# Ledger of designs, part 33: peptides against a protein of PDB entry 8YR4

Target 1, 309 residues: chain A of PDB entry 8YR4
Amino acid sequence: PRGSPALQLVVLICLGLMGLERALNVLVPIFYRNIVNLLTEKAPWNSLAWTVTSYVFLKFLQGGGTGSTGFVSNLRTFLWIRVQQFTSRRVELLIFSHLHELSLRWHLGRRTGEVLRIADRGTSSVTGLLSYLVFNVIPTLADIIIGIIYFSMFFNAWFGLIVFLCMSLYLTLTIVVTEWRTKFRRAMNTQENATRARAVDSLLNFETVKYYNAESYEVERYREAIIKYQGLEWKSSASLVLLNQTQNLVIGLGLLAGSLLCAYFVTEQKLQVGDYVLFGTYIIQLYMPLNWFGTYYRMIQTNFIDMEN

## One batch from the design tools (peptide; aimed at target 1 R298)

Design b2_p16_7_s3 (made by RFdiffusion4, then SolubleMPNN; from b2_p16_7, 12 letters changed)
Fold by OpenDDE base, seed 4:
Structure b2_p16_7_s3 (fold): chain B 309 residues (1-309), chain A 16 residues (1-16)
Amino acid sequence: as target 1 above (309 residues)
Amino acid sequence: SAEEFKKALEEELARL
């Protein structure tokens, strides 16, 4: 945000809070490990109570992971409202200025209400994309890198390799399957618009339909259009289930491989029981934002498809 | 075109 030093300071504070969330994502599993180790060692109640209280406080600050209702995430979201409003207003003014620079022939070929609807969809899509990239994509990629470094340094290079392969495969399959799904979603949206247009045309021509007693024919044509829509909707929804199941299988295989390797190193006394719990907790914390990644990447692609139309 | 407008918007957003 050029021109407001107050908004620049708010952006810097939000970036600092994002850095704090990354630190919390590492610290919360470490404190949970320490609780399990202290319970295993039958440590004194005072040490256990302090570690549990510190864990609960860190968990209150973190929430359930990236995109959950943690205190730091809520404070960041609250501070970001003014930055988002400034960005939205600037994008709306740029769109409006660009629309006024367009040729009279372009404006005569489009209804003003369609142009405004494209502008509103454009502004919301862009602001949503930017917020999603800054608050979900970049932080999740940072948490993956931090995880690979942490597991490679404190466990073994094999754990860092498992996390790297699992997350790389997860991201690649998410992109490839989502691009494949986009074809079914475009076909569904096109058929939805065609079905809605037929219903509107039939209702606008209501007098003509009544004059010819063609009500049963228009209802049957609308039924056929709905059945065709539902066939495309089923393909879109089934492709979503396939994406989610593929993601769950990749995470499940990574969790299985890493958990078996961790259990083996615990049996060899190279790792503690708490380190097994840390690995499982950290992988689940990476999975939650990545599951939202698939959802928001779909919203982004939808908004882009809805701008191309 | 909607694509040129989208690209110009992405470039202006990258400058924000």
Scores: peptide ipSAE 0.009, ipTM 0.433, DockQ to the pose 0.033
OpenDDE base, seeds 1, 2, 3, 5: peptide ipSAE 0.007, 0.007, 0.007, 0.007; ipTM 0.411, 0.413, 0.402, 0.386; seeds 1, 2, 3, 5 fail the geometry check

Design b2_p16_7_s4 (made by RFdiffusion4, then SolubleMPNN; from b2_p16_7, 13 letters changed)
Fold by OpenDDE base, seed 5:
Structure b2_p16_7_s4 (fold): chain B 309 residues (1-309), chain A 16 residues (1-16)
Amino acid sequence: as target 1 above (309 residues)
Amino acid sequence: SAKEFQEELKKQEEEL
């Protein structure tokens, strides 16, 4: 971003956070290996508990395995919003100014293409949503139920209760925070439509704008409309980061409680080292599709709101 | 992830 040292600093911080994500991707497996070794060697509880807590903390920073929903990734995403908005606004203003240089015949031909693109986005989104519901949501809910039953029967009722409470809290918070976010999205879409209407009216009247040399005035009005839109977009995007971080926190607490309990039962020789590995792997496998669920539920609401407006 | 999908949706939105 040329001209804003603050945005340049934000870019450097985001690059640093990307480096930290790479370090976490190496450290998390190392700490996991260390837990398995300490369990195998029957190490003292204090050393084991510290290593497990450190692992879960690193896993919280990394997120559900890909780093996409981890604290570091969420922080990077949050900081990047302003950089993205700056770049988007610059591109939109360049396109808009260039469109005013083009002929009326080109404008008339392009409107048909925009309507087609909106229709194709609407149809592809609905189809993608249906496919996601069928292939990801329903199987994930089934896997959660199977997991609760499995852990309740083969481990202890306490493990099934932890998974049940974590998944119920995760789903409830996902719904509540997503309904809260819908208000910001509706406001954003309303302002987007108003900004687009202004652009369309300005482009339809391009001959009049040229006649009065009002090109700079129309560009400034469009810039103000974009700034207002970006204020609402920031709230929408920041609320998404908050959702993802809330989900990551619930996952982290569930992983902490379950991993400590599992490690304790292994130290008491009630469970094997393999059972600890199984629990950790299975919980991570449950969480990966659920992170996608929040995404697609967002996309569903997005596309439904975009179809209603 | 929500972000990868939004980035992929946004890439599809930029490729369209």
Scores: peptide ipSAE 0.020, ipTM 0.547, DockQ to the pose 0.159
OpenDDE base, seeds 1, 2, 3, 4: peptide ipSAE 0.014, 0.000, 0.014, 0.000; ipTM 0.460, 0.331, 0.510, 0.335

Design b2_p16_8 (made by RFdiffusion4)
Pose (drawn by RFdiffusion4):
Structure b2_p16_8 (pose): chain A 309 residues (1-309), chain P 16 residues (1-16)
Amino acid sequence: as target 1 above (309 residues)
Amino acid sequence: TAATIAAAIAIALAVA
């Protein structure tokens, strides 16, 4: 925010809260391991109670689910509401003030609905791009790197390889399948617009009664167009199911390899009982934000082209 | 234990 000083402070607080969320993401599974390790060694009730309370408090600060739930990141959403309102207003006013100064030939040439759709989509694109990228993409790529470092240094060497390979495969397969699915989605959207146009045309022209008893003909053409649309929709949705399945298979293989290796190491007195639940919880925690990357890829590309327009 | 936790948090904040 160029103008106001009160908003730069809010931006800095939001970035600090993002850092704190990354710290909590690292911290909570460690406390879960500590609780399990204390529990297995018959610890007195005092230290167990205090540690349990602390763990619960940390789980409360971190998202109880999917990271979009915690007290942190919600304070962030509140402050970001206040900040992103300023950018939206500024961009809309700049577009509106520029559109009123162009010459007449320009306005006589282009329609109004198309020009206004470009402007609205542009403002939405800039806002979405800022929110998606800064608050949902980079934090996850930071979480993956932090997890790789933690497992490779403080846990063992092989688990770094396990997490690295699993996440690399996950990202590569997601992008590869997503481009193909985008082609299918565009093919389906074009036909959906054509079907709507045919239905609107048949409704507007109540001449079907005049030039024939052609109600049946209009119904038949509509059915054919619906069938074509349904075929394209089935293809697109089946592609979506395939993407979900391949992502799930990759995570499952990573979890299986890590769990087996951790169990074997615990039986050989190399690792403690809590390390098993640490690995499991952390793998699930990494998986949860990764569920929405094909959508982020599609939206980033679309919003980039829209902002360019 | 406390030193390891502190080192892990310091590394995480440096990367962040």

Design b2_p16_8_s1 (made by RFdiffusion4, then SolubleMPNN; from b2_p16_8, 14 letters changed)
Fold by OpenDDE base, seed 3:
Structure b2_p16_8_s1 (fold): chain B 309 residues (1-309), chain A 16 residues (1-16)
Amino acid sequence: as target 1 above (309 residues)
Amino acid sequence: DLEKIKKILELTLKIT
């Protein structure tokens, strides 16, 4: 925000907090590893208690991933409210000023309520797109890159390769299956709108329907529209299950390959028992935001289409 | 898509 140095500072603090969240995503598994190693070595209680307390504190700062917000994520979200409100208001004012610059012929051809609804959708789409990019997509990609680097440097190049291949395949399949699924969702939404329109038209013409005793005919026509909708809804829902299952298979194969390799290196005394636990914990932690990636990708695409309209 | 994202990020960075 060029006009407010205070909001620029808040953006910089939010970026710093995002960096801290990335560091916590690496540190939490490391401290959990250290607890497992200290337990295995039968280390003195004081060292164990300190490491556990530090882990719980770091876990409080991190949170539980997508759906359970940590302290750092909550603080970031709180600080971002002012930036979001400023951005929203600026976009709304730009749209509103642009609407006043449009020709009288453009306004006479459109209902004022439809114009306002388009403006509200446009503002929501821009603000939503920004929020999804900055807070979900970019951090998730950063966590993957950091994970690949971490496993390549501290374990072995083979672990970095497994994570790279698994995450690349996961992202590619998520995009491809999501694009395929979007066709079914569009067809479902079109049929939902047509089904709702039929119900509204029947209710608006209630007097005419009553006059002709056509209630049974309108009910049957509505039933047919619902059955057609449910057929498309089933395809949309089944395609989501297929996406989730495909994602689960990719992560399962990556987890299997990496866990077997980690177990082998532990038996060869090249890695510690805690490193096996770290690998499993870290891969599951990377998976949590990725499960929603297909949803974010669709929301981004929808927001782009709504912004172009 | 990446260029559109970049343009929106640049526009947003200009607005923010």
Scores: peptide ipSAE 0.017, ipTM 0.525, DockQ to the pose 0.027; fails the geometry check
OpenDDE base, seeds 1, 2, 4, 5: peptide ipSAE 0.016, 0.017, 0.017, 0.016; ipTM 0.526, 0.528, 0.526, 0.519; seeds 1, 2, 4, 5 fail the geometry check

Design b2_p16_8_s2 (made by RFdiffusion4, then SolubleMPNN; from b2_p16_8, 15 letters changed)
Fold by OpenDDE base, seed 1:
Structure b2_p16_8_s2 (fold): chain B 309 residues (1-309), chain A 16 residues (1-16)
Amino acid sequence: as target 1 above (309 residues)
Amino acid sequence: DKEILEKILKITKEIV
C-alpha cells in the first residue's frame, strides 16, 4: 500500500508472522520428537517437563491446520483486517471510477442494481482470490518445499523423495480431478438456472396456464427439469467424494511408505524412535491444509471466471 | 472485462 506507511508496516509484520508460522510448523514436530526420545531414554523429570511445557507453548502459538486457531494466526488475521479494508475500498473505488468512464450506451442498456451487483462481485472476487492465494495456497506450497528440504537434510534423501512424489501426485490429481468436476458443476448450475427460469415463466403466465387447464402439464415439465438437475447434482457430489477418497488414498500410501522406512531405519539404529513420530506428525500437518486445496483451486477458478464475465 | 481485470490487477500490485 504505497499511500500509508502504517499499513506497509502492518503488511511487513504480517509477512513476519507468516514466516514465524512456517518456523513453528518445523519446530513443533521437532519438540514432539524430543519428548518421545526423552521418554524412551528415561530422562530426568525436570528436562522432560521443560520440553513438554515448551512444546505446548509452541503448539498454542501454531494452532491447528486449516482454520488455525493458533495465537500467531489469529494475530495475523486481526492485523490484516485493516489491510483488507484498505484493499477492498481501493478496488471498489477503481471499479466505480471505471463505471463512470464507460459509455452512456452501456449504462442505458443496464439497470443500476445489476451494475452494482457486478461491481460487488468484482471486488469480492479480487479481494477473496488475493486472500486465498497469500494466506492459504502460497503458505501450503512453502510448507511442502520446507518439508522436502528438511527431510532431505536431516533424514535420508529417500524421505525427501517420498514426500516429493506423494505431494506432487497429490497436487496433480487434485488439479486434474477438480478440472473434471468443474464441468459437472457448470452443467449443474446451467440446469438449475434453466429450471428456475421455467418455474418463473410458468408462474408469470399463470392466467394462460389456467385458461388452457395446463397446470398438470407445467408440473410434469418442472418434474422433468428437477430430475435432470438431480442427475447432475449427484454427479457433482459423487465426484467430490471421489476427490476426497483419492486424496486420502495418496496421503495414506505416502504415510505408509514413509512410516515403514522410518521404522526400518529405527531398527537399524540410524534414526531414533522420536524420528518416526516426527515424520508421522509432519505429514499429518501437511495434509490438513492440502485437504482444502481442491476447494481453494475451485474458488480461485470460479472467481477468475466471474471476473472475465 | 479482461482489460479492466488486468488494469485492476496492475493497480492492485501497485497498491499492495
Scores: peptide ipSAE 0.019, ipTM 0.574, DockQ to the pose 0.018
OpenDDE base, seeds 2, 3, 4, 5: peptide ipSAE 0.018, 0.018, 0.018, 0.018; ipTM 0.561, 0.569, 0.581, 0.572

Design b2_p16_8_s3 (made by RFdiffusion4, then SolubleMPNN; from b2_p16_8, 14 letters changed)
Fold by OpenDDE base, seed 3:
Structure b2_p16_8_s3 (fold): chain B 309 residues (1-309), chain A 16 residues (1-16)
Amino acid sequence: as target 1 above (309 residues)
Amino acid sequence: DLEEIKKILEITNEIV
């Protein structure tokens, strides 16, 4: 944020905490590997207890699954509230000043409550989009890159290649299927708005409908509109299930290929049993934020389209 | 859409 050095410092601290989350995402699987190796080697209790305690502490800092529920993420979210409020207020004041610069003719043609609702939606969309890009999209891409580098350096180039191919295919299919399903979602939303408009128009013309005893006709027209909506809703929902299933298949194939390769290298004594557990844990950890990436991409596209309008 | 997006953003901000 330009103009507040305190908020710039908070942004830098939040970026530092995001970097720490990325480090924790690598360290937690490594410590879990070390526990499995120490258990396999029947290591002394003191070494095991220290490693377990360190793992639990790192897991407390990381949180569960999506980086959101950890202490570091909660601290980041807490610090970000002030930045979000500043950004929201700045966008809101910019929109409000721009609304005052608009012609009297523009204001006379619109209900003031509708203009305010559009402004509030616009502000919320911009602020939400920015927070989303910074805290979800960029970190997820960073975790993928870090994962590819880690597996390429510490395991074998083949593991890095499997992760690269799996994640690239996953992202590509997520984008393509998401763009395909966005057509069904837009059609659904258009039909929902048309169905709501018919209900509102019928209720606003209640006196006319009553005068002509047309209640049954209006109900049947509303029923037809609902059936048409539900047909589009089904296509939207079915397309989401197809997306999720496609994503699950790609991750399943990547996990299968990598797990078989890891098991083979463990049998060849090139890797330890803990490395197998690390691979599985790390791939599942990469999958969790990626499952939301399709929702993320749609949200970004919708918010950009809504900002251009 | 925006409310579902906002709800998903809120859920994601509760889940992130």
Scores: peptide ipSAE 0.012, ipTM 0.431, DockQ to the pose 0.021
OpenDDE base, seeds 1, 2, 4, 5: peptide ipSAE 0.009, 0.008, 0.008, 0.009; ipTM 0.421, 0.413, 0.421, 0.422; seeds 1, 2, 5 fail the geometry check

Design b2_p16_8_s4 (made by RFdiffusion4, then SolubleMPNN; from b2_p16_8, 14 letters changed)
Fold by OpenDDE base, seed 3:
Structure b2_p16_8_s4 (fold): chain B 309 residues (1-309), chain A 16 residues (1-16)
Amino acid sequence: as target 1 above (309 residues)
Amino acid sequence: SSEEIERILKLTLEIV
């Protein structure tokens, strides 16, 4: 933010904390590996206790990934509140000033409450899009890249290739199936709005419905609208299950291929037992943010559509 | 429009 050096410093600190979170995502599996190796070697208690204490401390800083609140993530979120409030207020003032620049004819054709609701949707959509990009999408992509580099350098190039292919296929299928699913969600939302409109119209005309004894007819029309909605809801829900199952299958195949390869290299004494545990732990850590990626992608698309309106 | 979204993104990147 150009107008406040204090907020610029907070943004820089938040970026530094995001970098620290990426480092923790690599370090936590490494320390867990070291614990497994020390246990396997029957190392002295003092070395083991220090490594366990260090691991627990790093795990406290990291948390349990996206959606779990580690200390660093909580500190970042806390510091970001002021930046978000500044950005939100600035966007809201820009929208409000733009609304005042619009022609009187544009205002006369619309209810003031509808104009305010459009402005609030616009502000929330912009702020939401930025928050999802900066805190969810970019960090997830960074963790994938760091993971590929790490496995390529410290394991074998084959591990980096497995992670690359698995994550690329996962992202591609997530996008394609999410775009396909969006059609069913739009149809469901349109039918939900039509079903609600029928209920509202029936309730607003309650006196007329009662006068004609048309209560049974209105109930049957509402039932038909609900059945039609449920048919679309089922398609939407079934498409979500298909997405989740496809994602699970891709990660499962990547985990299987990489785990078998890691086990083979451990039997050849090229890797340690702890390296097998590191691989499994790290892949699961990469999967946690990706599981929500399809939700973030849909939210981003919705926010873009709401900004165009 | 994509250009207005880019302008809003640029403005927001300038506001950040």
Scores: peptide ipSAE 0.017, ipTM 0.504, DockQ to the pose 0.021; fails the geometry check
OpenDDE base, seeds 1, 2, 4, 5: peptide ipSAE 0.017, 0.017, 0.017, 0.016; ipTM 0.510, 0.515, 0.520, 0.481; seeds 1, 2, 4, 5 fail the geometry check

## One batch from the design tools (peptide; aimed at target 1 R181 T295 R298)

Design b2_p17_1 (made by RFdiffusion4)
Pose (drawn by RFdiffusion4):
Structure b2_p17_1 (pose): chain A 309 residues (1-309), chain P 17 residues (1-17)
Amino acid sequence: as target 1 above (309 residues)
Amino acid sequence: AAAVAAANAAALAAEAA
């Protein structure tokens, strides 16, 4: 925000809260390991109660689920509401003030609905791009790297390889499958628009009664168009299911390999009982934000082209 | 397990939109 000082402070607080969320993401599974290790060694009730309370408080600060739930990141959403309102207003006003100064030939040439759709989509594109990228993509790529470092240094050497390979395969397969699916989605959207146009045309022209008893003919054409649309929709959605299955398979293989290696190491007195639940919880925690990367890839590309327009 | 299943279903719904 160029103008107001009160908003730069809010931006800095939001970035600090993002850092704190990353720290909590690292911290909570460690406390879960500590609780399990204290529980297995018959610890007195005092230290166990205090540690349990602390763990519960940390789980409350972190998202109880999917990270979009915690007290942190919600304070962030609140402050970002206040900040993103300013950018939206500024961009809309700049577009509106520019559109009123162009010469007449320009206005006579282009329609109004198309020009206004471009502007609205542009403002939404800038806002969404800022939000998606800064608050949902970079934090996750930071979480993956932090997890790789923590497992490779403080847990063992092999688990770094396990997490690295699993996440690399997950990202690569997600991008590869996403481009194909985008082609299918566009193919389906074009036909959907054509079917809607046919239905609107058949409704507007109540001449079907005049030039023939052609109600059946208009119904048949509509059915054929619906069937074509349904075929394209089935293809697109089946592609979506395949993407979901391949992502699930990659995470499952990573979890299986890590769990087996951790169990074997615990039986050989190299690791403690809590390290098993640490690995499991952290793998699930990494998986949860990764569930929405094909959508982020699609939206980033679309919003980039829209902003360019 | 239930949370993972629910997240997968939500991810499919979000992508279908």

Design b2_p17_1_s1 (made by RFdiffusion4, then SolubleMPNN; from b2_p17_1, 13 letters changed)
Fold by OpenDDE base, seed 1:
Structure b2_p17_1_s1 (fold): chain B 309 residues (1-309), chain A 17 residues (1-17)
Amino acid sequence: as target 1 above (309 residues)
Amino acid sequence: DELLQQNQEAALQLESE
């Protein structure tokens, strides 16, 4: 934001908090590993208690599974409200200015309420897209890269390769299946709008429908439209289940391969029991934001199309 | 699964507003 040094500082603080979240995503598994190792070694209570207290504090900062419940994430979200409002207002004013530059012929052909709804959709699409890219997509990709680097440096190169292959396959399948699914969702939404429009038109013309005793005919046409909608809805829902199951299988295979390899290295005394727990915990942490990736990708595509209109 | 569904329903609600 070029116009306010205060908002620029808030953006820098939010970026710093995002960096802190990435550091916490690495540190939390490390501290959990250290607890398991200290328990295995029967270490003195003072060292164990300090490590447990530190872990719980870091876990409070990081938050739970969705990443949105952590103190750092909540603080970031709170600070970002002002930046979002500034960005929204700027986009709204740009859209409004552009609407005033449009030809009189464009305005005469549209209702003012429709124009405002297009403006509101355009604003929400741009601001939503930017927020999802910056706070969800980019951080998730960063966590994957950090994970690959971490496992490659502190574990054997084979662990880094497993994570790389698993995440690359996961992302690729998520994109491909989401693009395939988007066709069904668009068809569903188009049919829903057509079904609603038909119902509204029939009800607005109720006097003519009564005059011709066409009530049964209009009901049957509405029923056919509903059946067609439900057929598209089923395809959309079934495609979602297929996406989720495919994602679950890829992560399950990656977790299996990595867990077996880790267990093998623990039996060879090359790794500690805590390293096994770290691997499992870290993979689960990577999986949680990835479940949203398909939703984010779809939202990005929808918002991009809404910006082109 | 249920959490993913709830999150998708919440995301769908945010797309419908």
Scores: peptide ipSAE 0.019, ipTM 0.584, DockQ to the pose 0.210
OpenDDE base, seeds 2, 3, 4, 5: peptide ipSAE 0.016, 0.014, 0.017, 0.018; ipTM 0.577, 0.542, 0.570, 0.600

Design b2_p17_1_s2 (made by RFdiffusion4, then SolubleMPNN; from b2_p17_1, 13 letters changed)
Fold by OpenDDE base, seed 3:
Structure b2_p17_1_s2 (fold): chain B 309 residues (1-309), chain A 17 residues (1-17)
Amino acid sequence: as target 1 above (309 residues)
Amino acid sequence: DELLKKAQQEALEVELS
């Protein structure tokens, strides 16, 4: 945000908190590993209790695997409200100024309610897009990179390769299937709007429909439009199930390959039992944000198209 | 899980529409 040093400081604090979330995503599995190792070694209660207390505190800061429910994430979201409001207000004022620069012919050809709706949608789309890029997409990609580096440095390079291949395949398939699904979704939304328009047109012409006793004909046309909509809705929903199942299979294969390799290295005494638990916990933590990546990708793509129009 | 994903996806889409 140009012009307010206070808001720039808040942005820097939010970026620092995002960095802290990334550190917590690494530390929480490490502390959980340490608990499992201490339990396996039958360590003294004092050491175990301290490690468990530290783990629970770190888990409170991290929150759920999506990061959205953690204390650090909540604090970030709270601080970001002022930045979002400033950005929204700036976009709204830019749109409003631009609307006043438009020709009288443009204003006379449009309803005031349509102009306001375009302004509100433009503001929400820009502010939403920025928030999703900064708080969901970039952090998720950072967590993947940090994960690959961590497993490559502290485990065998084979673990880093498994995570890299699994996440790369997951992201690629998520994008490809999401782009394929977007066609069905657009067709569904177009048919929904057409079905709604038919209902509105029939109700606006209510007197004419009554005059010709055409109520049964209008109901049947509306039924046909609903059936056509439901056929497209089914394709959209079925394509979502296919996406989720494809994602589940890729993560399942990655988890299987990595878990078998980890179990083998534990058997060879190259890794500890806690390292097996760390791998599983860390992969699940990476999976939770990635589950939403297809939604974020589609939303980003939609908002870019809506901004170009 | 899928229903929660659909509901959150629909909620995100309503918030963006």
Scores: peptide ipSAE 0.024, ipTM 0.631, DockQ to the pose 0.160
OpenDDE base, seeds 1, 2, 4, 5: peptide ipSAE 0.022, 0.018, 0.019, 0.020; ipTM 0.606, 0.578, 0.590, 0.604; seeds 2, 4 fail the geometry check

Design b2_p17_1_s3 (made by RFdiffusion4, then SolubleMPNN; from b2_p17_1, 12 letters changed)
Fold by OpenDDE base, seed 1:
Structure b2_p17_1_s3 (fold): chain B 309 residues (1-309), chain A 17 residues (1-17)
Amino acid sequence: as target 1 above (309 residues)
Amino acid sequence: MDELLAAQQQALELEEK
């Protein structure tokens, strides 16, 4: 943001908090490993209690449970509200100024309410896209890279390779299946709009329909439109189930391969029991944000198309 | 899962308005 040093400082703090979240994503599994190792070694209660307390504190800062956002993430989101509002207002003013530069012929051909709705869609698309890219997509990719580096440095190179192959396959399949699914979704939305338009047109022409006793004919045409919509809706929903199941299978296979390899190295005394728990915990942590990747990719595509119009 | 969670997040953002 050029022009407000206060907002620049808030952006820098938010970037620092994002870096802290990445550090927490590595530290939380390490502390959980250390707890398991201390329990296995029957370590003194004082050392165990300190490590458990530190782990719980780090976990509070991180969050990452179903429905529990971490303290750091909530603080970042709170600070970002002002940056988002500034960015939104700037985009709205740019769209509004551009609308005033458009020809009188363009304005006479459109209703003011339609123009406002296009402006609101354009603003929400740009601000939403930027927020999703910066706070969800980029951090998730960074966590994958950090994970590959961590496992390659502190484990055997085979673990880094398993994570790399699993995540690369997951991302590739997510993109490919989401692009395939987007066709069914567009067809569904187009048919929904056509079905609604037909219902509105029939109701607006109510007097004509009554005059010709055509009520049964209009109802039958509406039924056919609903059946066609439901056939597209089913394809859209079935494609989502297929995506989710494919994602689950890829993560399950990666978790299986890595867990078996880790268990083998523990039996050879090359790794500790805590390292097995670390691997499982870290893979589950990577899986949580990856579930959203298909939604983010779709939102990116939709918002990009809405910006071109 | 993605759409259900996005729909839940949009529903939460709609309940806060």
Scores: peptide ipSAE 0.017, ipTM 0.551, DockQ to the pose 0.092
OpenDDE base, seeds 2, 3, 4, 5: peptide ipSAE 0.007, 0.017, 0.008, 0.009; ipTM 0.495, 0.545, 0.515, 0.525

